# Ledger of designs, part 95: peptides against a protein of PDB entry 4Y8H

Target 1, 196 residues: chain A of PDB entry 4Y8H
Amino acid sequence: TSIMAVTFKDGVILGADSRTTTGAYIANRVTDKLTRVHDKIWCCRSGSAADTQAIADIVQYHLELYTSQYGTPSTETAASVFKELCYENKDNLTAGIIVAGYDDKNKGEVYTIPLGGSVHKLPYAIAGSGSTFIYGYCDKNFRENMSKEETVDFIKHSLSQAIKWDGSSGGVIRMVVLTAAGVERLIFYPDEYEQL

## One batch from the design tools (peptide; made by RFdiffusion4, then SolubleMPNN)

Design b2_p25_8_s3 (from b2_p25_8, 13 letters changed)
Fold by OpenDDE base, seed 1:
Structure b2_p25_8_s3 (fold): chain B 196 residues (1-196), chain A 25 residues (1-25)
Amino acid sequence: as target 1 above (196 residues)
Amino acid sequence: MLTMEEKKELLEKLRKEYEAKLAAL
């Protein structure tokens, strides 16, 4: 798995590969590693598919209840719910979560929640088995307040590099763009990103 | 809102159900 989320001038973009692995079995399917928990709050999931799906389902339900009582939750609120679930259940979970969202007040935000259940607010985050290969690339190439196009290219190149080196990553690259204008879904195929 | 205890119970339930679905594929 290779996942990341990147803040930029107008919001935030989440990205993920789509390869599914079960032991030695590899399938290049469109995997739900980018998961909606609210209109403009999404997450990237790594680790146990079952664990992270359960967590995301609970958060989505919680945020729905929150919305009915208090209105649209902030990205920080969503990250807090993820953090509580991951931390309080850390002995029984294998979950790495990146939470990303957009609102008019806070703009694009990224929160990373590694296995231990801590939470860290960052301008961008990477995770999954493929992330180990691209820390250097991301550090060198990330810039704050990039354009949408620059950010898409940054994520595409980053995940392409991760896939080249990580046997557990591959398939298509999926992205979700969150801005004031709404939600946009992007997809890039191996024939394109392998040539980068 | 769900209590933390309720969230833990729900997590376990959902995880087991999801694992069962995966095993059936």
Scores: peptide ipSAE 0.026, ipTM 0.607, DockQ to the pose 0.815
Fold by OpenDDE base, seed 4:
Structure b2_p25_8_s3 (fold): chain B 196 residues (1-196), chain A 25 residues (1-25)
Amino acid sequence: as target 1 above (196 residues)
Amino acid sequence: MLTMEEKKELLEKLRKEYEAKLAAL
Protein backbone atom coordinates (compact mmCIF):
# COMPACT_ATOMS: atom_id res chain seq x y z
CA THR B 1 0.00 0.00 0.00
CA SER B 2 1.08 3.52 -0.84
CA ILE B 3 -1.06 6.43 0.29
CA MET B 4 -0.59 10.15 0.67
CA ALA B 5 -2.40 13.44 1.13
CA VAL B 6 -1.03 16.80 0.09
CA THR B 7 -2.25 20.29 0.89
CA PHE B 8 -2.00 22.79 -1.93
CA LYS B 9 -3.04 26.32 -2.86
CA ASP B 10 -6.72 25.55 -3.30
CA GLY B 11 -7.26 22.62 -0.96
CA VAL B 12 -5.98 19.09 -0.55
CA ILE B 13 -5.47 16.00 -2.69
CA LEU B 14 -5.48 12.42 -1.46
CA GLY B 15 -3.78 9.69 -3.46
CA ALA B 16 -3.49 5.92 -3.28
CA ASP B 17 -2.49 2.85 -5.21
CA SER B 18 -5.10 0.17 -5.77
CA ARG B 19 -3.29 -3.11 -5.09
CA THR B 20 -5.09 -5.20 -2.51
CA THR B 21 -4.26 -8.31 -0.54
CA THR B 22 -6.72 -11.04 0.35
CA GLY B 23 -8.41 -10.23 3.63
CA ALA B 24 -11.64 -10.01 5.54
CA TYR B 25 -13.97 -7.03 5.57
CA ILE B 26 -16.22 -5.88 8.38
CA ALA B 27 -18.04 -3.12 6.54
CA ASN B 28 -20.96 -4.05 4.35
CA ARG B 29 -19.73 -1.84 1.56
CA VAL B 30 -16.40 -2.38 -0.13
CA THR B 31 -14.29 0.75 -0.07
CA ASP B 32 -10.98 1.53 -1.67
CA LYS B 33 -8.03 3.08 0.13
CA LEU B 34 -9.55 6.54 -0.31
CA THR B 35 -12.66 6.72 1.84
CA ARG B 36 -15.20 9.48 2.32
CA VAL B 37 -16.22 10.29 5.89
CA HIS B 38 -17.88 13.62 5.02
CA ASP B 39 -18.50 15.65 1.87
CA LYS B 40 -15.06 17.24 1.92
CA ILE B 41 -13.37 15.13 4.58
CA TRP B 42 -11.74 11.93 3.36
CA CYS B 43 -9.13 9.50 4.59
CA CYS B 44 -6.40 7.26 3.26
CA ARG B 45 -6.35 3.83 4.87
CA SER B 46 -3.47 1.44 5.51
CA GLY B 47 -3.14 -1.64 7.69
CA SER B 48 -6.03 -4.02 8.20
CA ALA B 49 -8.72 -3.43 5.61
CA ALA B 50 -11.37 -4.68 8.01
CA ASP B 51 -10.16 -2.53 10.89
CA THR B 52 -9.83 0.64 8.88
CA GLN B 53 -13.17 0.16 7.17
CA ALA B 54 -14.89 -0.24 10.50
CA ILE B 55 -13.14 2.79 11.96
CA ALA B 56 -14.04 4.88 8.93
CA ASP B 57 -17.65 3.73 9.15
CA ILE B 58 -17.84 4.86 12.76
CA VAL B 59 -16.31 8.22 11.91
CA GLN B 60 -18.65 8.70 8.97
CA TYR B 61 -21.63 7.92 11.16
CA HIS B 62 -20.36 10.25 13.86
CA LEU B 63 -19.84 13.09 11.41
CA GLU B 64 -23.28 12.59 9.88
CA LEU B 65 -24.84 12.93 13.30
CA TYR B 66 -22.62 15.89 14.03
CA THR B 67 -23.68 17.61 10.83
CA SER B 68 -27.36 17.11 11.50
CA GLN B 69 -27.02 18.71 14.92
CA TYR B 70 -24.24 21.27 14.67
CA GLY B 71 -23.43 21.80 11.01
CA THR B 72 -20.35 20.87 9.00
CA PRO B 73 -17.50 19.51 11.15
CA SER B 74 -13.93 20.66 10.75
CA THR B 75 -11.20 18.37 9.49
CA GLU B 76 -9.61 18.62 12.92
CA THR B 77 -12.80 17.30 14.49
CA ALA B 78 -12.76 14.32 12.15
CA ALA B 79 -9.10 13.68 12.91
CA SER B 80 -9.78 13.78 16.63
CA VAL B 81 -12.41 11.08 16.29
CA PHE B 82 -10.05 8.89 14.27
CA LYS B 83 -7.29 9.52 16.79
CA GLU B 84 -9.41 8.56 19.76
CA LEU B 85 -10.59 5.35 18.14
CA CYS B 86 -7.10 4.33 17.07
CA TYR B 87 -5.30 5.33 20.26
CA GLU B 88 -7.73 3.86 22.75
CA ASN B 89 -7.86 0.58 20.86
CA LYS B 90 -4.28 0.39 19.62
CA ASP B 91 -3.73 -3.09 21.05
CA ASN B 92 -6.68 -4.51 19.13
CA LEU B 93 -6.51 -2.66 15.82
CA THR B 94 -4.04 -2.35 12.99
CA ALA B 95 -4.72 1.00 11.40
CA GLY B 96 -2.69 3.73 9.79
CA ILE B 97 -4.87 6.58 8.61
CA ILE B 98 -4.33 9.90 6.90
CA VAL B 99 -7.24 12.32 7.34
CA ALA B 100 -7.59 15.12 4.82
CA GLY B 101 -10.25 17.73 4.36
CA TYR B 102 -11.19 21.11 3.03
CA ASP B 103 -13.29 23.90 4.43
CA ASP B 104 -13.49 27.58 3.65
CA LYS B 105 -12.05 28.64 7.00
CA ASN B 106 -9.09 26.28 7.31
CA LYS B 107 -8.61 25.43 3.61
CA GLY B 108 -6.87 22.11 2.99
CA GLU B 109 -5.60 20.23 6.02
CA VAL B 110 -3.86 16.89 6.54
CA TYR B 111 -3.66 14.87 9.75
CA THR B 112 -1.69 11.65 9.93
CA ILE B 113 -2.55 8.97 12.46
CA PRO B 114 0.08 6.22 12.38
CA LEU B 115 -0.02 2.93 14.22
CA GLY B 116 -0.38 3.70 17.88
CA GLY B 117 -2.96 6.40 17.42
CA SER B 118 -0.96 9.59 17.68
CA VAL B 119 -2.09 12.51 15.54
CA HIS B 120 0.11 14.89 13.60
CA LYS B 121 -0.98 17.87 11.54
CA LEU B 122 1.28 18.19 8.51
CA PRO B 123 1.33 20.00 5.18
CA TYR B 124 1.46 16.56 3.58
CA ALA B 125 1.64 12.97 4.74
CA ILE B 126 2.64 9.61 3.29
CA ALA B 127 1.98 6.14 4.66
CA GLY B 128 1.78 2.46 3.80
CA SER B 129 4.49 -0.05 2.99
CA GLY B 130 5.50 1.91 -0.08
CA SER B 131 6.01 5.17 1.78
CA THR B 132 9.43 4.14 3.06
CA PHE B 133 10.74 4.32 -0.50
CA ILE B 134 9.59 7.87 -1.17
CA TYR B 135 10.31 9.85 2.00
CA GLY B 136 13.39 11.30 0.36
CA TYR B 137 11.66 12.09 -2.91
CA CYS B 138 8.72 13.74 -1.20
CA ASP B 139 10.91 15.77 1.11
CA LYS B 140 12.87 17.11 -1.83
CA ASN B 141 9.95 17.82 -4.13
CA PHE B 142 7.08 18.96 -1.93
CA ARG B 143 6.35 22.66 -1.96
CA GLU B 144 3.67 24.57 -0.13
CA ASN B 145 0.89 26.24 -2.08
CA MET B 146 1.38 24.31 -5.30
CA SER B 147 -1.22 24.48 -8.03
CA LYS B 148 -3.66 21.64 -8.53
CA GLU B 149 -1.71 20.43 -11.54
CA GLU B 150 1.62 20.60 -9.75
CA THR B 151 0.16 18.69 -6.82
CA VAL B 152 -1.34 16.01 -9.04
CA ASP B 153 2.04 15.58 -10.71
CA PHE B 154 3.81 15.45 -7.35
CA ILE B 155 1.49 12.73 -6.08
CA LYS B 156 1.64 10.82 -9.36
CA HIS B 157 5.43 10.80 -9.38
CA SER B 158 5.64 9.97 -5.69
CA LEU B 159 3.26 7.05 -5.85
CA SER B 160 4.83 5.85 -9.09
CA GLN B 161 8.15 5.58 -7.27
CA ALA B 162 6.54 3.84 -4.32
CA ILE B 163 4.88 1.31 -6.64
CA LYS B 164 8.15 0.75 -8.46
CA TRP B 165 9.91 -0.39 -5.31
CA ASP B 166 7.11 -1.82 -3.16
CA GLY B 167 5.75 -5.19 -4.21
CA SER B 168 2.66 -4.55 -2.10
CA SER B 169 1.74 -1.49 -4.15
CA GLY B 170 0.49 -1.28 -7.71
CA GLY B 171 -2.50 -1.06 -10.00
CA VAL B 172 -4.03 2.30 -10.72
CA ILE B 173 -3.35 5.53 -8.90
CA ARG B 174 -6.51 7.09 -7.56
CA MET B 175 -6.81 10.66 -6.35
CA VAL B 176 -9.49 12.75 -4.70
CA VAL B 177 -9.27 16.52 -4.96
CA LEU B 178 -11.04 18.56 -2.28
CA THR B 179 -11.53 22.28 -2.91
CA ALA B 180 -14.14 25.00 -2.64
CA ALA B 181 -15.32 23.87 -6.06
CA GLY B 182 -16.19 20.43 -4.76
CA VAL B 183 -14.85 16.89 -5.01
CA GLU B 184 -13.02 15.56 -8.05
CA ARG B 185 -11.93 11.96 -8.58
CA LEU B 186 -8.92 11.16 -10.74
CA ILE B 187 -7.45 7.89 -11.97
CA PHE B 188 -4.12 7.13 -13.61
CA TYR B 189 -3.17 3.81 -15.15
CA PRO B 190 0.15 1.93 -15.12
CA ASP B 191 0.90 2.68 -18.76
CA GLU B 192 0.97 6.34 -17.83
CA TYR B 193 2.72 6.50 -14.48
CA GLU B 194 5.27 3.73 -15.10
CA GLN B 195 6.90 5.96 -17.68
CA LEU B 196 7.61 8.74 -15.23
CA MET A 1 -5.45 -9.57 18.75
CA LEU A 2 -9.22 -9.89 18.92
CA THR A 3 -11.22 -12.41 16.93
CA MET A 4 -13.48 -11.11 14.22
CA GLU A 5 -16.50 -11.45 16.46
CA GLU A 6 -14.81 -9.68 19.35
CA LYS A 7 -13.73 -6.92 17.01
CA LYS A 8 -17.27 -6.41 15.76
CA GLU A 9 -18.52 -6.18 19.31
CA LEU A 10 -15.84 -3.67 20.21
CA LEU A 11 -16.61 -1.50 17.23
CA GLU A 12 -20.32 -1.51 17.94
CA LYS A 13 -19.57 -0.52 21.50
CA LEU A 14 -17.37 2.30 20.29
CA ARG A 15 -20.05 3.50 17.90
CA LYS A 16 -22.57 3.71 20.71
CA GLU A 17 -20.13 5.48 22.98
CA TYR A 18 -19.40 8.12 20.39
CA GLU A 19 -23.08 8.53 19.66
CA ALA A 20 -23.61 9.19 23.35
CA LYS A 21 -20.73 11.65 23.49
CA LEU A 22 -22.11 13.52 20.52
CA ALA A 23 -25.55 13.72 22.08
CA ALA A 24 -24.02 15.22 25.21
CA LEU A 25 -22.51 18.17 23.36
Scores: peptide ipSAE 0.029, ipTM 0.595, DockQ to the pose 0.068
Fold by OpenDDE base, seed 3:
Structure b2_p25_8_s3 (fold): chain B 196 residues (1-196), chain A 25 residues (1-25)
Amino acid sequence: as target 1 above (196 residues)
Amino acid sequence: MLTMEEKKELLEKLRKEYEAKLAAL
């Protein structure tokens, strides 16, 4: 798995590969690594697919109830719910989650929740087995307040490099763009990113 | 607002449901 989320001038973009692995078996089918928990609050998931799906479902449910009582939740609120679930169940759970969202007040925000259930607010975050190969690249090439196009290219190049070296990553690159204008879904195929 | 116990119960339930869905594919 290779996942990341990047704040930019107009909001935030989440990105993920789509490969599924079980032992020696590799499937390049699209997997649900980018998951909606609210209109403009999404997450990237790594670790146990079943466990992280359950966590995301709980968060989505909680945020729905929250909205009914208090109005639209902040990205920080969503991250706090993820943190609670990951921390309280850390002994029985393998989960690496990046939470990203957009609202008019806070703009694009990224929160990373590594194993153990800590929470860290960052301009961008990377995770998954493929992330180990691209820390240097991302550090060198990330810039604050990039354009949408620059940010898409940054994520595409970063994940392409991760996929190149990580056998557990591959397939298509999926992105979700969160801005004031709404939600946009992007997809890039191997022929598009393998040559980068 | 769900209690921590309710969250744990829901987590277990949802995990089992998800695993069942995967097994059915």
Scores: peptide ipSAE 0.024, ipTM 0.574, DockQ to the pose 0.715
Fold by OpenDDE base, seed 2:
Structure b2_p25_8_s3 (fold): chain B 196 residues (1-196), chain A 25 residues (1-25)
Amino acid sequence: as target 1 above (196 residues)
Amino acid sequence: MLTMEEKKELLEKLRKEYEAKLAAL
């Protein structure tokens, strides 16, 4: 698994490979690595497919209830719910989650919740077994306030590199773009990203 | 580690607890 979320000028983009298998970093077999928990709050999932799906379902339900009572939740609120579930049940769950969302007040935000259930707000986050291969690349190439196109390219190149080296990553690269304009889904096939 | 069934039960419990917390606000 190779997953990442990147804040940029107009919001945030989540990206993931599509291969379902077990990696050394986290036992990954996720059916949907990019998962919606609210209109403009999504997550990248790694670890146990069952665990992370259940957690995401709870968060989605919680945020639906929250919305009915208080209005649209912040990305931080969503991340806090994920954190509570992951941390308080860390002995029984295998979950690595990146939470990303957009709202008009906070713009694009990324929160990473690694194994153990800590939470870290970052301008971008990478996770999954493939992430170990691209820390250097991402550190070198990430910039604050990139354009949409620059961010798509950054994610595409990053995940392409991860896939090259991680046997547990591959397939298509999926992205979700969250901005004021809405939600956009992107897909890139091996014939394209393997050439990078 | 909990079985899958035990995990589901735990998660349902957690769901209910969150519902209660929201209702109390």
Scores: peptide ipSAE 0.029, ipTM 0.645, DockQ to the pose 0.066

Design b2_p25_8_s4 (from b2_p25_8, 12 letters changed)
Fold by OpenDDE base, seed 4:
Structure b2_p25_8_s4 (fold): chain B 196 residues (1-196), chain A 25 residues (1-25)
Amino acid sequence: as target 1 above (196 residues)
Amino acid sequence: MLSMEEKKKLLEELRKKYEAELAAL
């Protein structure tokens, strides 16, 4: 798995490869590593498909209840719920989560929750087995307040490199763009990103 | 709102539900 989320001038973009390891057919809902937990709060998932799907389902439900009582939750609130689940159940879970969201007050935000259930707010985050190959590239090429196009290119190049070196990553590159304008899903196929 | 106990119970139920779909991301 190779996943990342990047804050930029107008919001945040999440990105993920699509490769899974399985002994049976898995529904697209389970294999999609970019998962919605609220309108403009999404997460990237790595580790156990069952564990991370269960966690995401609970967070989605919790945020729905939260919304009914208090209004739209912040990205920090969502990250807190993920952190609580991951930390308090760390002995029984294999889950790495990146939480990303947009709201008018805080703009784009990224929170990474690695194995163990710690939480870190960052301008961008990378995770999964493929991330080990692109720490240097990302550190060298990330810039704050990039345009949407620059950020898409940054993520595309980063994940392309991760996929190139990580046998556990591959398939299509999916992205989700979260801005004031709404939610946009992007997809890039191997024929394009392998040439980068 | 859900308590930690309720969340753990729900987590266990959902994990069992998805366990049949053994996969790693």
Scores: peptide ipSAE 0.377, ipTM 0.889, DockQ to the pose 0.613; fails the geometry check
Fold by OpenDDE base, seed 5:
Structure b2_p25_8_s4 (fold): chain B 196 residues (1-196), chain A 25 residues (1-25)
Amino acid sequence: as target 1 above (196 residues)
Amino acid sequence: MLSMEEKKKLLEELRKKYEAELAAL
């Protein structure tokens, strides 16, 4: 898996490859590595599909209850719920989560929750087995307050490189753009990103 | 709102539900 989330001028973009592994079988199926937990709060998932799906389901349900009682939750609130689940159950979970969201007050925010259940607020985050190959590239090329187009290109190039080197990553590159304007879903196919 | 204990129970139930996928991300 190769996943990332990047804050930019107008919000935040999440990106992920689509490869899944079932035993020794590797498939480039459409996956739910980018998972909605609220209208403009999403997460990237790595590790156990079962663990991360279960966590995301609980967070989604929690945020629905939260919304009914208190109104729209902040991204920080969502990250806190993820953190609690991951930290308090760390002995039984294999889960790496990046939480990203947008609201008018805080704009785009990214919280990374690696194995162990710590939480870190960052301008951008990368995770998954493919992330180890692109730390240098991302550090060199990330800029604050990029345009949407610049950020899409940054993520596309980053994940393309991760996929190139990580056998556990591949398929399509999916992105979710979260801004004041709403939610936009993007997809990029191997024929276009492999040439980058 | 769910307590931590309720979340743990729900987590275990959902994990079992999804374990049949035998998939990794």
Scores: peptide ipSAE 0.390, ipTM 0.895, DockQ to the pose 0.645; fails the geometry check
Fold by OpenDDE base, seed 3:
Structure b2_p25_8_s4 (fold): chain B 196 residues (1-196), chain A 25 residues (1-25)
Amino acid sequence: as target 1 above (196 residues)
Amino acid sequence: MLSMEEKKKLLEELRKKYEAELAAL
């Protein structure tokens, strides 16, 4: 798995590969590593697909209840719920989560929740087995307040490099763009990103 | 709002559900 989320000028973009543990691409919600928990709050999932999907479902439900009582939750609130679930069940779960969201007040935000259930707010985050190969690249090439196009390219290049070296990553690269304008889904195929 | 106990119960149920779905692929 190779996943990442990157804040940029107009919001945040999440990105993920699509390879399953069997090495094949399968169109399945449970194995989809980009998951919606609220309109403009999404997450990237690594670890157990079953565990992380279950966690995401609970968070989504919690945020629905939250919305009905208090209004639209912040990204920080969502991250807090993820953190609680991951921390309180850390002995029984294998979960690495990147939470990303956009709102008009806080703009794009990224929170990473590694195994164990700690939470870290960062300008960008990478995770999964493929992330091991791209820490240096990302550190060198990330810039704050990039344009949408620059950020898409950054993520595409980063994940392409991760996929190149990580046998557990591959397939298509999916992205979700969260801005004031709404939600946009992007997809990039191997023929395109393998040439980078 | 759900208690932690309720969340843990739901978590276990959902994990089993999704494990079964994945096994059927």
Scores: peptide ipSAE 0.581, ipTM 0.940, DockQ to the pose 0.744
Fold by OpenDDE base, seed 2:
Structure b2_p25_8_s4 (fold): chain B 196 residues (1-196), chain A 25 residues (1-25)
Amino acid sequence: as target 1 above (196 residues)
Amino acid sequence: MLSMEEKKKLLEELRKKYEAELAAL
């Protein structure tokens, strides 16, 4: 898995590869590692698919109830729920989560929750087995307040490099763009990103 | 390591906890 979320001028973009590992078998199929927990709060998932989906389901439900009573939750609130679930159950879960969201007050925000259930607010985050290969690239190329296009390119190049080196990553690159304008899904195929 | 069923149960319990917290607010 190679996942990342990047804040930029107008919001935040999440990105993920689509390869799935099932036991010893690696499937290069369309798999969505980008999961909606609220209209403009999404997460990237790594680790156990079952664990992370279950966690996301709980968060989604919690945020739904929250919205009903108090209005739209902040990204920080969502991250705190993820963190609590991951931390309190860390002995029984294999979950790495990147939470990303947009709201008018805080704009784009990214929270990373690695194994163990700590939470870190960052301008951008990378995770998954492929992230090991792109820390250097990301550090060199990330800039704050990039344009949408610059951010898409940054994520595309980053994940392309991760996929190149990580046998557990591959398939298509999916992105979700969260801004004041709404939610946009992007997809990029190997024929494009392999050439980068 | 917990089974999938046990994990689900645990998470369901956590859900209930959060619901209770929301109700108390």
Scores: peptide ipSAE 0.232, ipTM 0.736, DockQ to the pose 0.064

## One batch from the design tools (peptide; made by RFdiffusion4, then SolubleMPNN)

Design b2_p26_1_s1
Fold by OpenDDE base, seed 1:
Structure b2_p26_1_s1 (fold): chain B 196 residues (1-196), chain A 26 residues (1-26)
Amino acid sequence: as target 1 above (196 residues)
Amino acid sequence: SSAAAAVREAILAAMEKTSAAFLARL
């Protein structure tokens, strides 16, 4: 798995590969690791597919209740719910989650929740087995307040490198762009990104 | 809190339903 979320000038972009593995089995079955928990609050999931899906479902429900009572939750609120679930279940949970969202007040925000259930607010975050290979690349190439196009390219190149070296990553690259304009879904196929 | 406990139990219950042998890794 290779996942990341990147804040930029107009919001935030989440990105993920689509490969799944079970032990030694590699499946190029398209798996969506980008999950909606609110209109403009999404997460990237790594680790146990079942565990992280259950967490995301609970968060989504919680945020729905929150919305009915208090209005649209902040990305920080969403991250706090994820954090509580991950921390309280850390002894039994295999999960790495990146929470990303956009709102008019806070703009794009990214929170990473690694195994153990800590929470860290960052300009960008990377996670999954493929992230090990791209820390250096991301550190070198990330810039604050990039354009949408620059950010898409940054994520595409980063995940391409992760996929190149991580046998547990591959398939298509999916992205979700969260801005004031709305939600946009992008997809890139191996024939394109393998050349980068 | 009671709410937190309920949420924890929900997660644990979901985890128990999944066989580790067939769990997909993301």
Scores: peptide ipSAE 0.021, ipTM 0.552, DockQ to the pose 0.038; fails the geometry check
Fold by OpenDDE base, seed 3:
Structure b2_p26_1_s1 (fold): chain B 196 residues (1-196), chain A 26 residues (1-26)
Amino acid sequence: as target 1 above (196 residues)
Amino acid sequence: SSAAAAVREAILAAMEKTSAAFLARL
């Protein structure tokens, strides 16, 4: 798995590869590494597909309940719910989560929740088995307040490098763009990103 | 933030009511 989320001038973009290991587990819905928990709050998931999907489903449920009582939650609130679930289950859980969201007050925000259930607010985050190959690349190439196009290119190049070296990553690159204008889903195929 | 902390107890209480189907997958 290779996942990342990047803040930029107009919001935040989440990105992920699509390679999954098929097992005997029967999920109620299709597992996607980019998962919606609220209109403009999404997460990237690594680790156990079943465990992280259950966590995301629980978070979505609580954010829906929160919305009905208090209005739209902040990205920080969503990250706090993820953190509680990951921390309380850390001894039995294999989960790496990146939470990303957009609102008019805070703009684009990224929170990373690694194994163990700590939470860190960052301008960008990377995770998954492929991330070990691209820490140096991302550190050298990330810039704050990039354009949408620059940020898409940064994520595409970063994940392409991760996929090149990580046998557990591959397939298509999916992205979700969160801005004031709404939610946009992007997809890039191997024939494009393998040439970068 | 204070807003996140203020709703923490309510969120934790709501977690106790989470569907058994979701919890069984952890």
Scores: peptide ipSAE 0.023, ipTM 0.627, DockQ to the pose 0.023
Fold by OpenDDE base, seed 2:
Structure b2_p26_1_s1 (fold): chain B 196 residues (1-196), chain A 26 residues (1-26)
Amino acid sequence: as target 1 above (196 residues)
Amino acid sequence: SSAAAAVREAILAAMEKTSAAFLARL
């Protein structure tokens, strides 16, 4: 798995590969590792598909309930719910989650929640088995306040490199763009990103 | 806390009910 979320000038973009693995079996299923928990709050999931899906479902429900009582939650609130769930269940969970969201007040925000259930707010985050191969690339190429297009390219190149080296990553690259304008889904196929 | 316990139980229950088909490394 290779996942990342990147804040930029107008919001945040989440990106993920789509490969799923079970032991030695590699399924090129289009696994959607980008999961909506609120209109403009999404997460990238790595680790156990079952565990992270359960967590995401609980968070989504919590945020729906929150919304009914208090209005739209902040990305920080969403991240805190994820953190609580991951931390309290750290002995039973295999979960690496990046939470990303947009709101008009805070703009794009990224929170990473690695194994153990800590939470870290970052300008961008990478996770999954493929991330280990691209820390250097991302550190070198990330810039704050990039344009949408620059950020898409950054994510596409980053994930392409991760996929190149990580056997557990592959398939299509999916992105979700969260801005004031709304939510946009992007998809990039191997024939494009493999040539980068 | 009681709230934490409830959350743990909910997660564990959800995990337990998930079929093996959904168990995959991401």
Scores: peptide ipSAE 0.021, ipTM 0.552, DockQ to the pose 0.037; fails the geometry check
Fold by OpenDDE base, seed 4:
Structure b2_p26_1_s1 (fold): chain B 196 residues (1-196), chain A 26 residues (1-26)
Amino acid sequence: as target 1 above (196 residues)
Amino acid sequence: SSAAAAVREAILAAMEKTSAAFLARL
């Protein structure tokens, strides 16, 4: 798995590869490493597909309850719910989660929740087995307040590099763009990104 | 802040009401 989320001038973009290694587990739900938990709050998931799906479902449920009582939750609130679930279940959980969201007040935000259930607010985050190959690349190429197009290219190139080196990553690159304009889904195929 | 504390309390209270069906998948 290779996942990342990147803040940019107009919001945030989440990106993921699509390769799934299920082993003996058959997912009852379509495996999506980019998972909606609220209209403009999404997460990237790595680790146990079943566990992280359950966590995301719980978060989604509680954010809907939150919305009914308090209005639209902040990305920080969503990250806090993820953090509590990951921390309280850390003894039985393999999860690396990146929470990303957009709202008009805070703009694009990224929170990473590594194994153990800590939470870190960052301008961008990478995770999954493929991330180990691209820390240097991302550090050299990330810039604050990029355009949408620059950010898409940054994520595409980063994940392409991760896929080249990580046998557990591959397939298509999916992205979700969260801005004031709404939610946009992007997909890039191997024939495109392998040439980068 | 007091607002952050209230949100945390609300989150924890909501989490206590999480469906057993969801928790069973963890």
Scores: peptide ipSAE 0.019, ipTM 0.581, DockQ to the pose 0.022

Design b2_p26_1_s3
Fold by OpenDDE base, seed 3:
Structure b2_p26_1_s3 (fold): chain B 196 residues (1-196), chain A 26 residues (1-26)
Amino acid sequence: as target 1 above (196 residues)
Amino acid sequence: SAAEEAVREEIRRRMEETTKRFLERL
């Protein structure tokens, strides 16, 4: 798995590969690692698919309840809910989660929740088995307040490099763009990103 | 704030209950 989220001028973009591995079997099936928990709050999931899906489902439910009582939650609130679940279940969960969201007040925000259930607010985050190959690249090439296009390219190049080296990453690259304008879903195929 | 803490605690409580029910259904 290779996942990331990147704040930019107009919001935040989440990105993920789609490969799944079951034992020695590699499946290039389109697997969604980008999960909606609120209209403009999404997460990237790595680790146990079942565990992280359960967490995301619970978070989504609670954010819906929160919304009904208190209005739209902040991205920070969503990250806090994720953090609590991950921390409380840290001994039983294999979960690496990146939470990203947009609101008019805070703009694009990214929170990373590694194993253990800590939470860290960052301008961008990477996770998954493929992330180990791209820390240097990301640190070198990330810039604050990039355009949408620059950010898409940054994510494409980053994930392409991760996929190149990580046998557990591959398939299509999916992105979700969160801005004031709404939610946009992007998809990029191997024939496009492998040449980068 | 105290109000925020109370909300967090209530959310936590509800999360635990929801999680328990969810796990029981699996």
Scores: peptide ipSAE 0.023, ipTM 0.600, DockQ to the pose 0.021
Fold by OpenDDE base, seed 4:
Structure b2_p26_1_s3 (fold): chain B 196 residues (1-196), chain A 26 residues (1-26)
Amino acid sequence: as target 1 above (196 residues)
Amino acid sequence: SAAEEAVREEIRRRMEETTKRFLERL
């Protein structure tokens, strides 16, 4: 798995490969590594598909409840819910989660929740088995306040490199763009990114 | 605020209960 989320000028973009190497799934769940937990709050999931699906479902439920009572939650609130779930269940979970969201006040935000259930707010985050191959590339090429197009290219190149070296990553690259304008889903096929 | 803390505690409680149910079926 290779996942990442990147803040940019107008919001945040989440990206993920599509390869799955695990047979552990919760029935009737969406297994997409990019998972919606609120309108403009999404997460990237790595590790146990079943575990992270369960976590995401719980978070989604709590954010729905939160919304009904208190209005739209912040990305930080969503990240805190993820953090608590991951921390409290750290002995039973193999999960790496990146939470990303957009709101008009905070703009695009990214929170990474590695194994152990810590939470870190970052301008961008990478995770999954493929991430180890692209720390250097990302550090070199990330810039704050990129355009949408620049950010898409950055993610595409980053994940392409991760896929190139990580046998557990591959397939299509999916992205979700979160901005004031809404939610946009992107897909890039191997023929497009392998040449980068 | 106190109100925010109360909300966090309620969410935490519900998360624990829900998490338990999910983990039990895994």
Scores: peptide ipSAE 0.049, ipTM 0.633, DockQ to the pose 0.023
Fold by OpenDDE base, seed 1:
Structure b2_p26_1_s3 (fold): chain B 196 residues (1-196), chain A 26 residues (1-26)
Amino acid sequence: as target 1 above (196 residues)
Amino acid sequence: SAAEEAVREEIRRRMEETTKRFLERL
């Protein structure tokens, strides 16, 4: 798995590969590692697909309840719910989660929740088995307040590099763009990103 | 697999407990 989220001038973009590794078999499935928990709050999931999906489902439920009582939650609130669930289950849970969201007050925000259930607010985050191959690339190429197009290219190139070296990453690259204008879903196929 | 199932059940239990605590704070 290779996942990332990047703040930019107009919001935030989440990105993920789609490969699923089960036992000795590698499948290039169209798996959803980008999961909605609120209208403009999403997460990237790494680790146990079932366990991280359960966490995301619980978060989505809590944010729905929150919305009914207090209005639209902040990205920080969503990250706090994820953090609590991951921390309370840290002894048995193998999960890396990146929470990203957009609101008019805070703009695009990214929170990373690594193993252990800590939470860190960052301008961008990477995770998954493929992330180990791209820390250097991302550090050198990330810039604050990029355009949407520059950010899409940055994520595409980063995940392409991760996929080249990580046997547990591959398939399509999916992205979700969160801005004031709404939510946009993008998809890129191997024929495109393998050439980068 | 039995050990994995036990771990998953424990995770589920703890997640439910966390959910209850969170709801109490709303």
Scores: peptide ipSAE 0.045, ipTM 0.641, DockQ to the pose 0.046; fails the geometry check
Fold by OpenDDE base, seed 2:
Structure b2_p26_1_s3 (fold): chain B 196 residues (1-196), chain A 26 residues (1-26)
Amino acid sequence: as target 1 above (196 residues)
Amino acid sequence: SAAEEAVREEIRRRMEETTKRFLERL
């Protein structure tokens, strides 16, 4: 698995590979790695597919309830719900979650929730088995306030590199772009990114 | 396996408890 979320000038973009793999002692890998929990709040999931799906479902429910009572939740609120669920289950849960969202007040935001259930707000985050191969690349190439196109390119190149080295990553690269204009879904096939 | 199922059940239980607490705080 290779997942990432990147803030940029107009919002945030989430990206993920699509390969589903089963490790020797990990029975269920995440299939749908980009998951909607609210209109413009999404997450990237790594680890146990069943466990992270359950968490995402609970978060989605809470955010729906929150919306009915208080209006649209912030990305920080969503991240807090994820954090609480991950922390309370940290002894049994193998999950890495990146929460990303857009709202008019805060623009694009990214929160990473690694194993243990801590939460960290970052300009961008990477996770999954493939992320180990691209920390240096991302650190060198990330810039704040990139354009949409620059950010798509950054994610595409980053995930392409991760896929090259991580046998547990591959398939298509999926992206979700969250901005004031709405939600846009992108897909890139191996022929498009393997040459990068 | 039975062990895996037990872990899943414990996670589910804890998630439900967390959910209840969260709803109570709203």
Scores: peptide ipSAE 0.023, ipTM 0.560, DockQ to the pose 0.045

